Peptides against a protein of PDB entry 1MQS. Designs and how they scored, part 13

Target 1, 223 residues: chain A of PDB entry 1MQS
Amino acid sequence: ILKMLFLNKDLNNNDNITTITDDIFNQQEIIWKVLILDIKSTATISSVLRVNDLLKAGITVHSLIKQDRSPLPDVPAIYFVSPTKENIDIIVNDLKSDKYSEFYINFTSSLPRNLLEDLAQQVSITGKSDKIKQVYDQYLDFIVTEPELFSLEISNAYLTLNDPKTTEEEITGLCANIADGLFNTVLTINSIPIIRAAKGGPAEIIAEKLGTKLRDFVINTNS

## One batch from the design tools (peptide; made by RFdiffusion4, then SolubleMPNN)

Design b1_p9_8_s1 (from b1_p9_8, 4 letters changed)
Fold by OpenDDE base, seed 3:
Structure b1_p9_8_s1 (fold): chain B 223 residues (1-223), chain A 9 residues (1-9)
Amino acid sequence: as target 1 above (223 residues)
Amino acid sequence: MNYAPYIKS
């Protein structure tokens, strides 16, 4: 995924994500990009990356492919989407409308020959094939599942927390909802957890809110 | 695999 976000350049896979992003940041100028996802690829990204990883990779804006998106004709775009006829049609429409300066297309799984031919044909008709810089199939059609991991099933939580257009009030509200969900989960498990969260982001806000709720609960139940 | 050369052809 990181390789894709850096336009499929070779990266040293022996280092952690933070070390890789810091080294790249110090060695060369960051190219700022737009990231276009679908529902499936959003789940994949959310299962692998932490808060601020997208920003460190040069992603300033991210959106769903089916959402209305404002034109950014001077900004390169990375597509990471399922290889479907619908997504191909949308990409071609974006190309026709000059929505972005360059197109780096990455499919989550193998691209069938019929869809490749369809994409090629449609791009040829537009006369704008020069804007297509890359077309890859990444074979990243998976969601990381761990035995000690659960989901609150809050729709688009990752996107909301990382969208620069999201207001502080919206972030605070979402963090409160997440904290409530975690609190309810803790009560269901009937054990007091040790809370660990990354510092300087939404996770810290959530951890603080959850900690307060748990402290209040313990005080009220022991009284 | 990079399919960009195929599309530009």
Scores: peptide ipSAE 0.184, ipTM 0.837, DockQ to the pose 0.328
Fold by OpenDDE base, seed 4:
Structure b1_p9_8_s1 (fold): chain B 223 residues (1-223), chain A 9 residues (1-9)
Amino acid sequence: as target 1 above (223 residues)
Amino acid sequence: MNYAPYIKS
């Protein structure tokens, strides 16, 4: 989340949120931004960040995407919202109305291709694609300590996932098991990871499953 | 992944 709030810049600090924000603040001038959330993402952010953390990350104001928001044409906006048609339409409308200077769009989960295409099409019609600086699908990324290398000790995982004879059901099942293992690992080390996975394969499936598990956990823990 | 380049194309 912090990475997202800092416009997805590479952050290597493994200290706590306060230390990270302080270090970044000391290293560069703060860029004030608007944070736009939905109900789901609000719960996620609220579970891990305090208002003061948002301020330190340069978030001057935060609002719900469905709320009437005042135009801030000179202020960049970070969207962190669910990948839905409704949210996409709202973002595009905000773009059309020049509500913000720049758009950093982060979806809380994987963005389906059809929605990506829809977004692209609508943006193209506006002629304001230059204002869109980022479009990410996030999987609950955090800046915390992480193991350099570990193993889930799942026998023949690589072979199974890469064997053309492996059924889709087997792959899905194994991916679920791996995601469970990773989830447990995350809980064990008491650290929320930045998830990186290759696209178009089992790794992506695992990443999505893990992301969902983590989001659900965070939301449920906050509640 | 940053899809911004795709959006701009």
Scores: peptide ipSAE 0.171, ipTM 0.832, DockQ to the pose 0.572; fails the geometry check
Fold by OpenDDE base, seed 1:
Structure b1_p9_8_s1 (fold): chain B 223 residues (1-223), chain A 9 residues (1-9)
Amino acid sequence: as target 1 above (223 residues)
Amino acid sequence: MNYAPYIKS
């Protein structure tokens, strides 16, 4: 998250948040930026950073992507939002309106190819692609609640998985979503986990899907 | 991964 707030520059990740922000603040002039979030990413940011951390990172103001935002044509903007068609359309509209000077776009999870192509096409039509400085997948679709505990914040997950009326297709779909969230979490932690799950239920399905994703990732990264 | 180059092309 801090790396994103500093425009994805290399940071010394071995230091704590305070040390990183203080060192950067002392070494260079702060670049003030606008941070644009959605409901999910707001929860993510709030779980990891404090208001003072945002200020030290040069965030002058933060707002929701769907709310009415004042134009700041001379100020760069950092978007940290879910990879959805709706959010992409809003970003493109902001670009058309010259709402900000530069656009640093960060998606909370993996950006599907179809959405990437849609974004590219819409930006091309505007003729303002030069204002798009970054487009990243950050893989931060989880909330940190405690040092050793996190949540994917999937609504009614427990109820759905334990309802006898839930279909196999519904369970499989939900398990896939959970596995995706866990996969992103693992990548963020940058450590391969030992996966433990109860057998004979949804937990086993999730574990298998997650294991497959991790193996595929390792193979593709090392190729 | 930075997709900006793809967007600009």
Scores: peptide ipSAE 0.168, ipTM 0.833, DockQ to the pose 0.728
Fold by OpenDDE base, seed 2:
Structure b1_p9_8_s1 (fold): chain B 223 residues (1-223), chain A 9 residues (1-9)
Amino acid sequence: as target 1 above (223 residues)
Amino acid sequence: MNYAPYIKS
């Protein structure tokens, strides 16, 4: 599973999972990835990996393949799903819609030849085969769950952040409070989110602060 | 096994 999360790169077999994740997390710029699961694979991952493990592997968000997922055209996606016609069709549809920047497809079990041929045929029709970086068949089964919307209940946050009379110090302070709230929420949800924020404003400040908090947390929990 | 080359062909 870890190998898959690191895009099937060769990992040193002599290192434990923690050492591998720590080394990669500390030495390399984290490439954030989306993890797409089905019900079966969700159970598998949940049974083996903790939220911190996913974070260390650069997994920002995990979603169910059948769920309505927002486009992340600049984010690579790892699919870890059952080798079914339905999942293949969804992947191809995601490819057609440019939902992600790159596609790393890992099937939870052996991919039958007929499905491989079907996938190849459908991908060829899209003309976007270059976005498919990997197609592997793996052998793993486990379960996971997710929430969609929450509120931090900070009064007048929008007004304060958008008032031209608000000082930089006030903005920074409020952004820190928001980041703290988001951080706590992330810890509760047991999933690492992909942080998307508008550039050049308070949202970016919040995103940076949140990112730092998450990284610090991962470092401190491994220590 | 990586089937990506097969899909790209």
Scores: peptide ipSAE 0.173, ipTM 0.835, DockQ to the pose 0.355

Design b1_p9_8_s2 (from b1_p9_8, 6 letters changed)
Fold by OpenDDE base, seed 2:
Order: C-alpha cells, then structure tokens, then sequence
Structure b1_p9_8_s2 (fold): chain B 223 residues (1-223), chain A 9 residues (1-9)
C-alpha cells in the first residue's frame, strides 16, 4: 500500500509504517496526490494506515470514486479501486474531463483481460493515454477491520485532535502537517482559497498556519 | 502486475 502511495517506487520494508513514512517525509519532497477509493479499498486502507500515514505519504485528500469530486487538473491522482467495469468507466470519464493531471491506477485485485481491453480501448479513444502513468493491480492479504473501526481510522485525525490524551505538542504538530498538506494542495491547483474554520479548536490552528504559509509564500514570490 | 504498457500502446 505504501509503495502504491509513493507511486510504486521501491521502499524499505524493514521498518514499520510510521517509520517509513517519517523517513520519506523528512528526506524527500512530498508530491501531493489525491487518493481515489471505493468502499472496499477504503476498508482495506483504513485497516492498515492511519490518517497521518496518508498525510505523510502525500495524500492531500481521499475520496470515493462514486462521489462527486471536484476537478483538480494540476494534481496527480492515485486510484485504488476494485477492477470493475463501473470503476473503469468512471476513471475514463475522469480522464476525459481532465479531472486530474496524472492518473496512477491501482486495482485492488487482478484485472481481467476483458476489462483490460476495455480500459485500453476507452483510453485510446480519449487520446489522453499520456496522462495514464501507471496501471497496476495490488494483492493484499490481511483482515479488514470492522466497519466501525474502519470509520474510526478514517476519522483518526479528528479523533487524535479531540482526544484528551493527545498533548498540545502533538496537536500542534498534526495541525502543522495538515496545514502543509493544504498549502501544497493550494499551490498545486493554483488557486488561493478562502479559509474558513471553526473557532476555538484545531481547525482554527490549521487555518492560521495555512494562512501564514500562504501569506509568506505571496510575500516571497512578490519580492 | 504492471498493465501500463498495454494501456499506453
């Protein structure tokens, strides 16, 4: 999974997920990506990775493939979805609409030949095959957690930020990481957002940090 | 398996 999140580059698998993500995050410039999931793959990822892991892997946002997703034409997308005709059609439609800058497609299991041919044919018709950077299948052998726990993992950032046991330092650190992710996303999509956040909580901290980063960037680019 | 070559052909 981590390999996939890092665009199928070789990673040292001797360390735990946290160590790997920390090392990569600290040593390399993060390429921010969108992660597109389906229900099945969401469960899979949530069973293995925490929200912080995704952030450290450069995942700025994750969405369901069937969800109405905003176009991010300057942002690369990682698809991790079931090899179905429906998902293929959606991917191709996203390709047609230039929803993302690059498409890294990872199927949760083997892609049948008929579907491969269908995908190839549809992509060919679009004339946008150059945007398809990777097409892989992934084989994962682990037990998916219960749906409630799965949901909990998806909301891990929220839980961490609201856990009374979480230290202020940890909160600040996490907020900084989130702000960094948002900042990079903003730069990638080349659009300055209006930042709105609830007052009195981590969201405000994130907003402030993001605002500062954006202001600093503007100052530095205009100087 | 890497299917990329097939899609890009």
Amino acid sequence: as target 1 above (223 residues)
Amino acid sequence: MDYSPYIKS
Scores: peptide ipSAE 0.374, ipTM 0.910, DockQ to the pose 0.369
Fold by OpenDDE base, seed 4:
Structure b1_p9_8_s2 (fold): chain B 223 residues (1-223), chain A 9 residues (1-9)
Amino acid sequence: as target 1 above (223 residues)
Amino acid sequence: MDYSPYIKS
């Protein structure tokens, strides 16, 4: 996985992930990249890497492949997704739209020949094959079980956040507590979250706070 | 496996 995040460069270090990332981080200028995942690969990544590992690898943002993603035409993208027709079509569409500057495609398992041919054909039609820098399989198609739902078990959180009598200070405080809980959860389960929150409500506040905490953590761990 | 050569062809 680390090799993939470093654009499949040879990593001759047998040290732990932290040592590897630190060494690379100190020796080379970070190339900032976008990481595109699917549900399956998200589980895989989360089981192996910490939030800090992604940042040290130069991952500036990560998103699900099926989600609407903002164009970053000057930023290279790493795809780590299942070898499916759907994902291939999305990648090609991203290529057509010049969503990213470069495309490093890594499939979680071997790409069937028919899909390889399809990918090649579609890429050829776009005339933008030069933007496809790499196409690999990573052989990481193992099942990682993760809960789809978990709770911080904060009593009456929803009610408190939606009670018109609740003060802004109380809301802010509660959101901070929730963010702390989520942050601790992230660290505990060693999962890298893709944060999604409804706009215009407490969820957005929590998401922002959590994001800040995660960023601060990464900065502090790099010091 | 590296499929890059195939895509580049």
Scores: peptide ipSAE 0.383, ipTM 0.916, DockQ to the pose 0.360
Fold by OpenDDE base, seed 1:
Structure b1_p9_8_s2 (fold): chain B 223 residues (1-223), chain A 9 residues (1-9)
Amino acid sequence: as target 1 above (223 residues)
Amino acid sequence: MDYSPYIKS
């Protein structure tokens, strides 16, 4: 994923994400770019990267592929989306409209031959193949089984937590709401969970809040 | 896998 955010350049360091991003940030001027995601890839990105990682990688704006997006004809775009006919059509439409200066397309899984041919044909018809700089698959199709998936049905949580304009207070508030939802779920299941969360982001905040709530509850009920 | 050559061709 990090390699993708740096336009699939070879990153020589086997260091952690923070070290890599810091080194790149200090050594070269950041190339600002737009990141276009779908629902599946959004979950993938949020599970692997911290909030500040996108900014350090030069992602100025991120949006869902199906959302209305403002044209930024002088800004390169990274697509990280599922290999579907729908997404391909949207990418081609964005290309036709010169929505971005350059297109770096990354599919979450292998691109079937029929879709590859369709993409190639449509791009050829536009006459703008020169704007397509890269087409990759990242093999990041993580299948989550239904029993292991739980949703609190909080709309736009990812966007809110990762928007640079979101205040710390807003993030804290949202994390508290999420923690409350998880707490209620734990009580409903009647089982104390082992909490695992990515470090350095909202997930850690949520985990800490949830842990505190659970500890307080256990103390009060044993009381 | 890099599909770029196929698209740019």
Scores: peptide ipSAE 0.379, ipTM 0.911, DockQ to the pose 0.375
Fold by OpenDDE base, seed 5:
Structure b1_p9_8_s2 (fold): chain B 223 residues (1-223), chain A 9 residues (1-9)
Amino acid sequence: as target 1 above (223 residues)
Amino acid sequence: MDYSPYIKS
């Protein structure tokens, strides 16, 4: 998150937030930025950062992406939002309207190819691709509530998984989404977990999917 | 992942 707030510059990951922000504050001129969030990313940010941390990172204003936001054409913006069609459309609209000077787009999870293509196409049409400085995924599709405990905050997951009317396809789809969230969490923590799940249910499906994703990732990155 | 090259392309 801090890396994102500092425009994805390399930061010493072993330092606490205060040390990092102080060091950067002392070493570099603060670039004041606007932070654009959604409901999910707001929860994520609030779980990790304090308001003062945002300020130290140069975030003067933070707003929800769906809120009416005043144009700040001379101010760079950091988007930290879910990779959804809706958010992409809003970002593109903000780009079209020159709402900000620069756009640093950070998705909370991996951007699906179809959405990436859509974003690219829309940006191309605007002719303002130069204003988009970065497009990243941060793999922060989770909320840290307390040490060693986190939530993906997937709506009605328990109900869906336990509803007898839920189809196998729906269960599989949901399990895949959960696995994606967990995968992103693992990447964020940068530690390969020991996966433990109850056998014979959705948890096992999720564990298997997660395991596969992790293995594939390790193979692809070492390849 | 950095998607920037794809967007700037």
Scores: peptide ipSAE 0.394, ipTM 0.920, DockQ to the pose 0.717

Design b1_p9_8_s3 (from b1_p9_8, 5 letters changed)
Fold by OpenDDE base, seed 2:
Structure b1_p9_8_s3 (fold): chain B 223 residues (1-223), chain A 9 residues (1-9)
Amino acid sequence: as target 1 above (223 residues)
Amino acid sequence: MNYAPYIKA
């Protein structure tokens, strides 16, 4: 998150948030930016950072992407939002209207190819692609509740997995979503975990899916 | 991964 707030510059990851923010705040000129969030990313940011941390990262104002926002054509903007068609359309609209000086786009999870292509196409039509400085997927689709505890905030997951009326397809879909969230968490932690799960149930399905994702990722990053 | 080059292309 901090890396994103500092325009994805390399930060020394061994330091705590306070040390990083203090060092940057004291040693470097602060670039003031607007932070644009959605409901989900707001929860993520709020679970990890305090308001003062945002300020130290150069965030002057933060707003929801769906809110009416005043134009700040001389101010760079960081978007940290879910990879959805709706959010892409809003970003493009903001680009068209010269809402901000520069656009640093960060998606909370992986951006599907179709949406990437859509974004590219729409941006191309605007003729303002030069204002887009970054487009990242940050894999921050979870809430930190405690230092060693997090939540994927999937509504009614327990009920769905234990309801006898739930179809196999629904269970599989939910397990996939959970695995995706866990995968994002693992990438954020930057450590490959040992996966342990109970056998014979959804936990095993999730573990298998997660394992596959991790293996695929390792293979793809090492090629 | 930075997709900006792809978007600008």
Scores: peptide ipSAE 0.200, ipTM 0.851, DockQ to the pose 0.734
Fold by OpenDDE base, seed 1:
Structure b1_p9_8_s3 (fold): chain B 223 residues (1-223), chain A 9 residues (1-9)
Amino acid sequence: as target 1 above (223 residues)
Amino acid sequence: MNYAPYIKA
């Protein structure tokens, strides 16, 4: 998250958040930026960073993407939002209206190819592609509640998985979503986990899906 | 991965 707030520059310091922000704050002039979030990413940011951390990172104001936002044509903007068609359309509209000087777009999870193509097409039509400086997948689709505990914040997951009226297709779909969230978490932690799951239920399905995703990722990155 | 170059192309 901090790396994102500093425009995805390499942070040399592996120290705590406070040390990193203090060092950067003291060494260089702060570039003030606007941070644009959605409901999900707001929860993510709030679980990890304090208001003072945002200020030290140069975030002057933060707003929800769906809110009416005042134009700041001389100020760069960081978007940290879910990869949805709706959010892409809003970003493009902001681009068309010259709402900000520069656009640093960060998606909370993997951006599907169809949405990437849609974004590219819409941006091309605007003729303002030069204002888009970054488009990243950040793989931050979880909330940190405690140092050793996180949540995917999937509503009614337990109920859905344990309701006898739930169809196999619904269970499979939910398991896929959970596996995606876990995959993003693993990538963020930058450590390969030992996966343990109970056999004969949704946990096994999730474990298998997650294992496959991790194996595929390792193969593709080493290739 | 930075997709900006793809979008600008």
Scores: peptide ipSAE 0.202, ipTM 0.850, DockQ to the pose 0.739
Fold by OpenDDE base, seed 3:
Structure b1_p9_8_s3 (fold): chain B 223 residues (1-223), chain A 9 residues (1-9)
Amino acid sequence: as target 1 above (223 residues)
Amino acid sequence: MNYAPYIKA
């Protein structure tokens, strides 16, 4: 998250949030930015950062993407939002209206190719692609509840997995979603875990899916 | 990954 707030510059991940923000603050001039969030990303940021942390990162104001926002044509904007068609349309509309000077777009999870193509097409039509400075997948689709505990915020997961009326397809789909969330978490930690799961249930399915994703990722990054 | 180059192409 901090890396994103500093326009995806390299940061020392071994230091705590306060040390990182203080070091950066003392080394360079702060670039003031607007932070645009949705409901989900607001929860993510609120679980990790304090208001003072945002200020030290140069965030002057933050707002919801669906909220009516005043134009700030001389101020750069950081978007940290879910990869949805609705959010893309709003970003493009903000671009068309010259809402901000520069656009640093960060999606909370992986951006599907179809949405990337849609974004590219719409931006092309506006003729203002030069204002798009960054488009990133941040893989921050989770909530930190405490230092050693996090939640994927999947509603009724336990009930769905344990309801005898749930179909195998529904279970498989849910396990895939859980594996995606865990994968994003692992990437955020930037360490390859040892996966352990009980056999004969959903945990095994999730572990297998996660293992496959991690193996594929390692192979692709080393190519 | 930064997709900005893709959008600008």
Scores: peptide ipSAE 0.204, ipTM 0.853, DockQ to the pose 0.678
Fold by OpenDDE base, seed 4:
Structure b1_p9_8_s3 (fold): chain B 223 residues (1-223), chain A 9 residues (1-9)
Amino acid sequence: as target 1 above (223 residues)
Amino acid sequence: MNYAPYIKA
């Protein structure tokens, strides 16, 4: 998250958030930015950072992407939002209206190719692609509740997985979503987990899906 | 991964 707030510059400091923000705040000229969030990413940010942390990261204003936001044409914007068609359309509209000087787009999870293509196409039509400085997958589709605990904030997950009325398709779909969230977490932590799951249930499905995703990722990145 | 180059292409 901090890396994103500092325009995805490499942060080599493994110290706590406060130390990192203080060091950067003291050593570098602060670039003031607007932070654009959605409901989900707001929860993510709030779970990890305090208001003071945002300020130290150069965030002068933060708002929801769906809110009516005043134009700040001389201020760069960081978007940290879910990879959805709706959010992409809003970003493009903001681009069209010259709402901000620069656009640093960060998606909370992996951006599907079709949405990437849609974004690219729409941006191309605007003729303002030069204002798009970054487009990242941040893999931060989770909430940190404690230093060693996180939540995917999937409503009724337990109920759905344990309700005998739930269809196999629904279970599989939910397991995929859970696996995606876990995958994002793993990528964020940059640590390869040992996956253990009970056999014969949703846990196994999740483990298999996660394992596949991790293997595919490793293969693709080393390729 | 930074997709900005793809957006600009």
Scores: peptide ipSAE 0.207, ipTM 0.854, DockQ to the pose 0.757

## One batch from the design tools (peptide; made by RFdiffusion4, then SolubleMPNN)

Design b1_p10_1_s1 (from b1_p10_1, 5 letters changed)
Fold by OpenDDE base, seed 3:
Structure b1_p10_1_s1 (fold): chain B 223 residues (1-223), chain A 10 residues (1-10)
Amino acid sequence: as target 1 above (223 residues)
Amino acid sequence: MKDLTQELKS
């Protein structure tokens, strides 16, 4: 989440969220931005970040995407919203109306191909594709339910992993998806965890995949 | 996380 708020720049600090925001806030040049959310992403951000964290990240104003928002043509906007047709149409409308100077779009989950094509087509028609600086999806593959509990919200994960008809390839694929979600969670909290998993099952596979991702990340950030 | 920026503009 913090990475998104800083326009997806690499944050190489192993410090907690508060330390990172404090360090950045002490920098002379803060890029002030507007944050556009929906109901789902609002809940997520509220669970992870405090108002002061947003301010330190350069977020001066945050609003719901469906709200009537005032134009700020000289201010860049970060969208963090669900990948829906409705949200895409609103973003395109905001683009058409020059509501903001730049558009950084982050979808909370995977953007379906048909919606990507729709977005691309609409943006092309506007002739303002240059104002779209970034488009990301699958930014948050998890939902924070409470301080010590979260869910990846993967449909039928338990059933798939325990169905004897499930192929090894399907299990491996699902475990990879779970590991990706956990990895994103780790990056969000900016803390490398000690991984504990039961042996002899999918949990071990997931733990190994996650461990590899974390090791690779550490190597890449130190290079 | 997937970067779709170039794909969108292609």
Scores: peptide ipSAE 0.428, ipTM 0.934, DockQ to the pose 0.507; fails the geometry check
Fold by OpenDDE base, seed 5:
Structure b1_p10_1_s1 (fold): chain B 223 residues (1-223), chain A 10 residues (1-10)
Amino acid sequence: as target 1 above (223 residues)
Amino acid sequence: MKDLTQELKS
């Protein structure tokens, strides 16, 4: 989340939110931004960040995407919203109306291909693709409900993994998605876990994939 | 997290 608020710049993950914000605040000129949220992302942001944290990250104003918002054509905007057709249309409308100077779009979960294509098409029609600086998805691959319990909120994962009609490719794909979510979770909580998985099933596949991702990450960061 | 910026502009 902090990375998003700093336009997805590389942040040193080992620092506390306060330390990160203070360091960035002290080392770099603050870029003031508008944060556009939806109901889901608002809940997430509110649970993780305080208003003061947002301010330190350069968020001057935050609003709901469905609310009427005043144009701030000289201010960059960060969207942190669900990947829905409705939100895409609103973003495009904001783009058309020059609501903001730059658009940093972060979808809370995976953006379906069809929606990506729709977004791309609409943006291309506007002729203002240059204003879209970043598009990210899968930002919130997990929901933390309790300190020791979280969910990736992958629809029908259990059914898919246990359906005998599911192909190996589909299982592999799903396992990869789960591993990605877990990886992002690990990075978010800034703690390398001990991975325990049942042998002989999808859990093992996921564990292996996750392990590889973690190892690669550690190697790349220590290199 | 996946960067879709280039895909969008492609």
Scores: peptide ipSAE 0.435, ipTM 0.936, DockQ to the pose 0.535
Fold by OpenDDE base, seed 2:
Structure b1_p10_1_s1 (fold): chain B 223 residues (1-223), chain A 10 residues (1-10)
Amino acid sequence: as target 1 above (223 residues)
Amino acid sequence: MKDLTQELKS
């Protein structure tokens, strides 16, 4: 999330959110940006970041995408929203109206191909594709339900893992997906967890996979 | 996370 707020620039610091924001704030000229959210992303950001963190990241104002927003044609905008047709249409309308100077679009989950094509077509028609600087998807692999609880929202994970008809390959694949989601969650909140898992089941497999990913990441970032 | 910027502009 912090990476997004800094226009997806590489943040090489393994420091906590406060340290990162302080360092960037002190070392670089602050670029003021508008943050456009939806209900889901608002919940996510609110659970991970403090208002002061947003300010330190150069977020001058944040608003819901469906709310009426004043034009700020000289200010870049960061969109962090769900990949829906409605949100795409709103973004395109904002683009048409020159509501902001630059558009950094970050979809919270995977953008379906049909929606990507729709977005591309609409943007092409506007003739203002140059204002779109970034488009990312799959930014979140988790949903924040409460401050200390995250869900990967993997459909029927428990049932699949406990179904006797499920193959070992399917179990392994699912465990890998879960581990990936957890890994991305860890990176998002910028906090290395102590991993605890029940022994003798899928949880242990997931824990091992996650541990490996984290170790590899730490090694690669420290090298 | 996937960068779709180039795909969008192509």
Scores: peptide ipSAE 0.443, ipTM 0.938, DockQ to the pose 0.524
Fold by OpenDDE base, seed 4:
Structure b1_p10_1_s1 (fold): chain B 223 residues (1-223), chain A 10 residues (1-10)
Amino acid sequence: as target 1 above (223 residues)
Amino acid sequence: MKDLTQELKS
């Protein structure tokens, strides 16, 4: 989250949020930004950051994407929202109306190819693609509900994984998505977990996928 | 996390 708030610059995640924000705030000139959220991402942000943390990260205003927002054409905007057609349309409308100076788009989960193409097409039509500075997906697809516990908030995950009518491909796909979410979580908290999973079910599949992702990441980072 | 910036603009 902090990385996103600082326009995806490299951050030292070895310290707590307060230390990181203080250090960055003191070392660099603050860039004031608008943060645009949806209901899901609001829950995520609220579970991890305080208002003061947002201010220290240069967030002057934060609003819901579906709310009427005043134009701030000289202010860059960070979108942290779900990858939905509705949100894409709103972002494009904001772009068309020159709502903000720059657009940093961070989708909370994976952006489907069809939606990426839709976004690209709509942006191209506006002729304002230069204002789109960043587009990230699957940035932080989890919600911290309590200390040491978080949820990926995947709808019907349990039902899908336990329905005997669910195909192996569907299970594998869902497990991959879950593993991606967990992987992003690990990267966010900057801590390599010990993975424990029940054998003989989806949990094992997820654990294996996550383990592979982590190993690959470590290898690539250390190379 | 995946950077889609270039893909969007391509």
Scores: peptide ipSAE 0.439, ipTM 0.937, DockQ to the pose 0.594

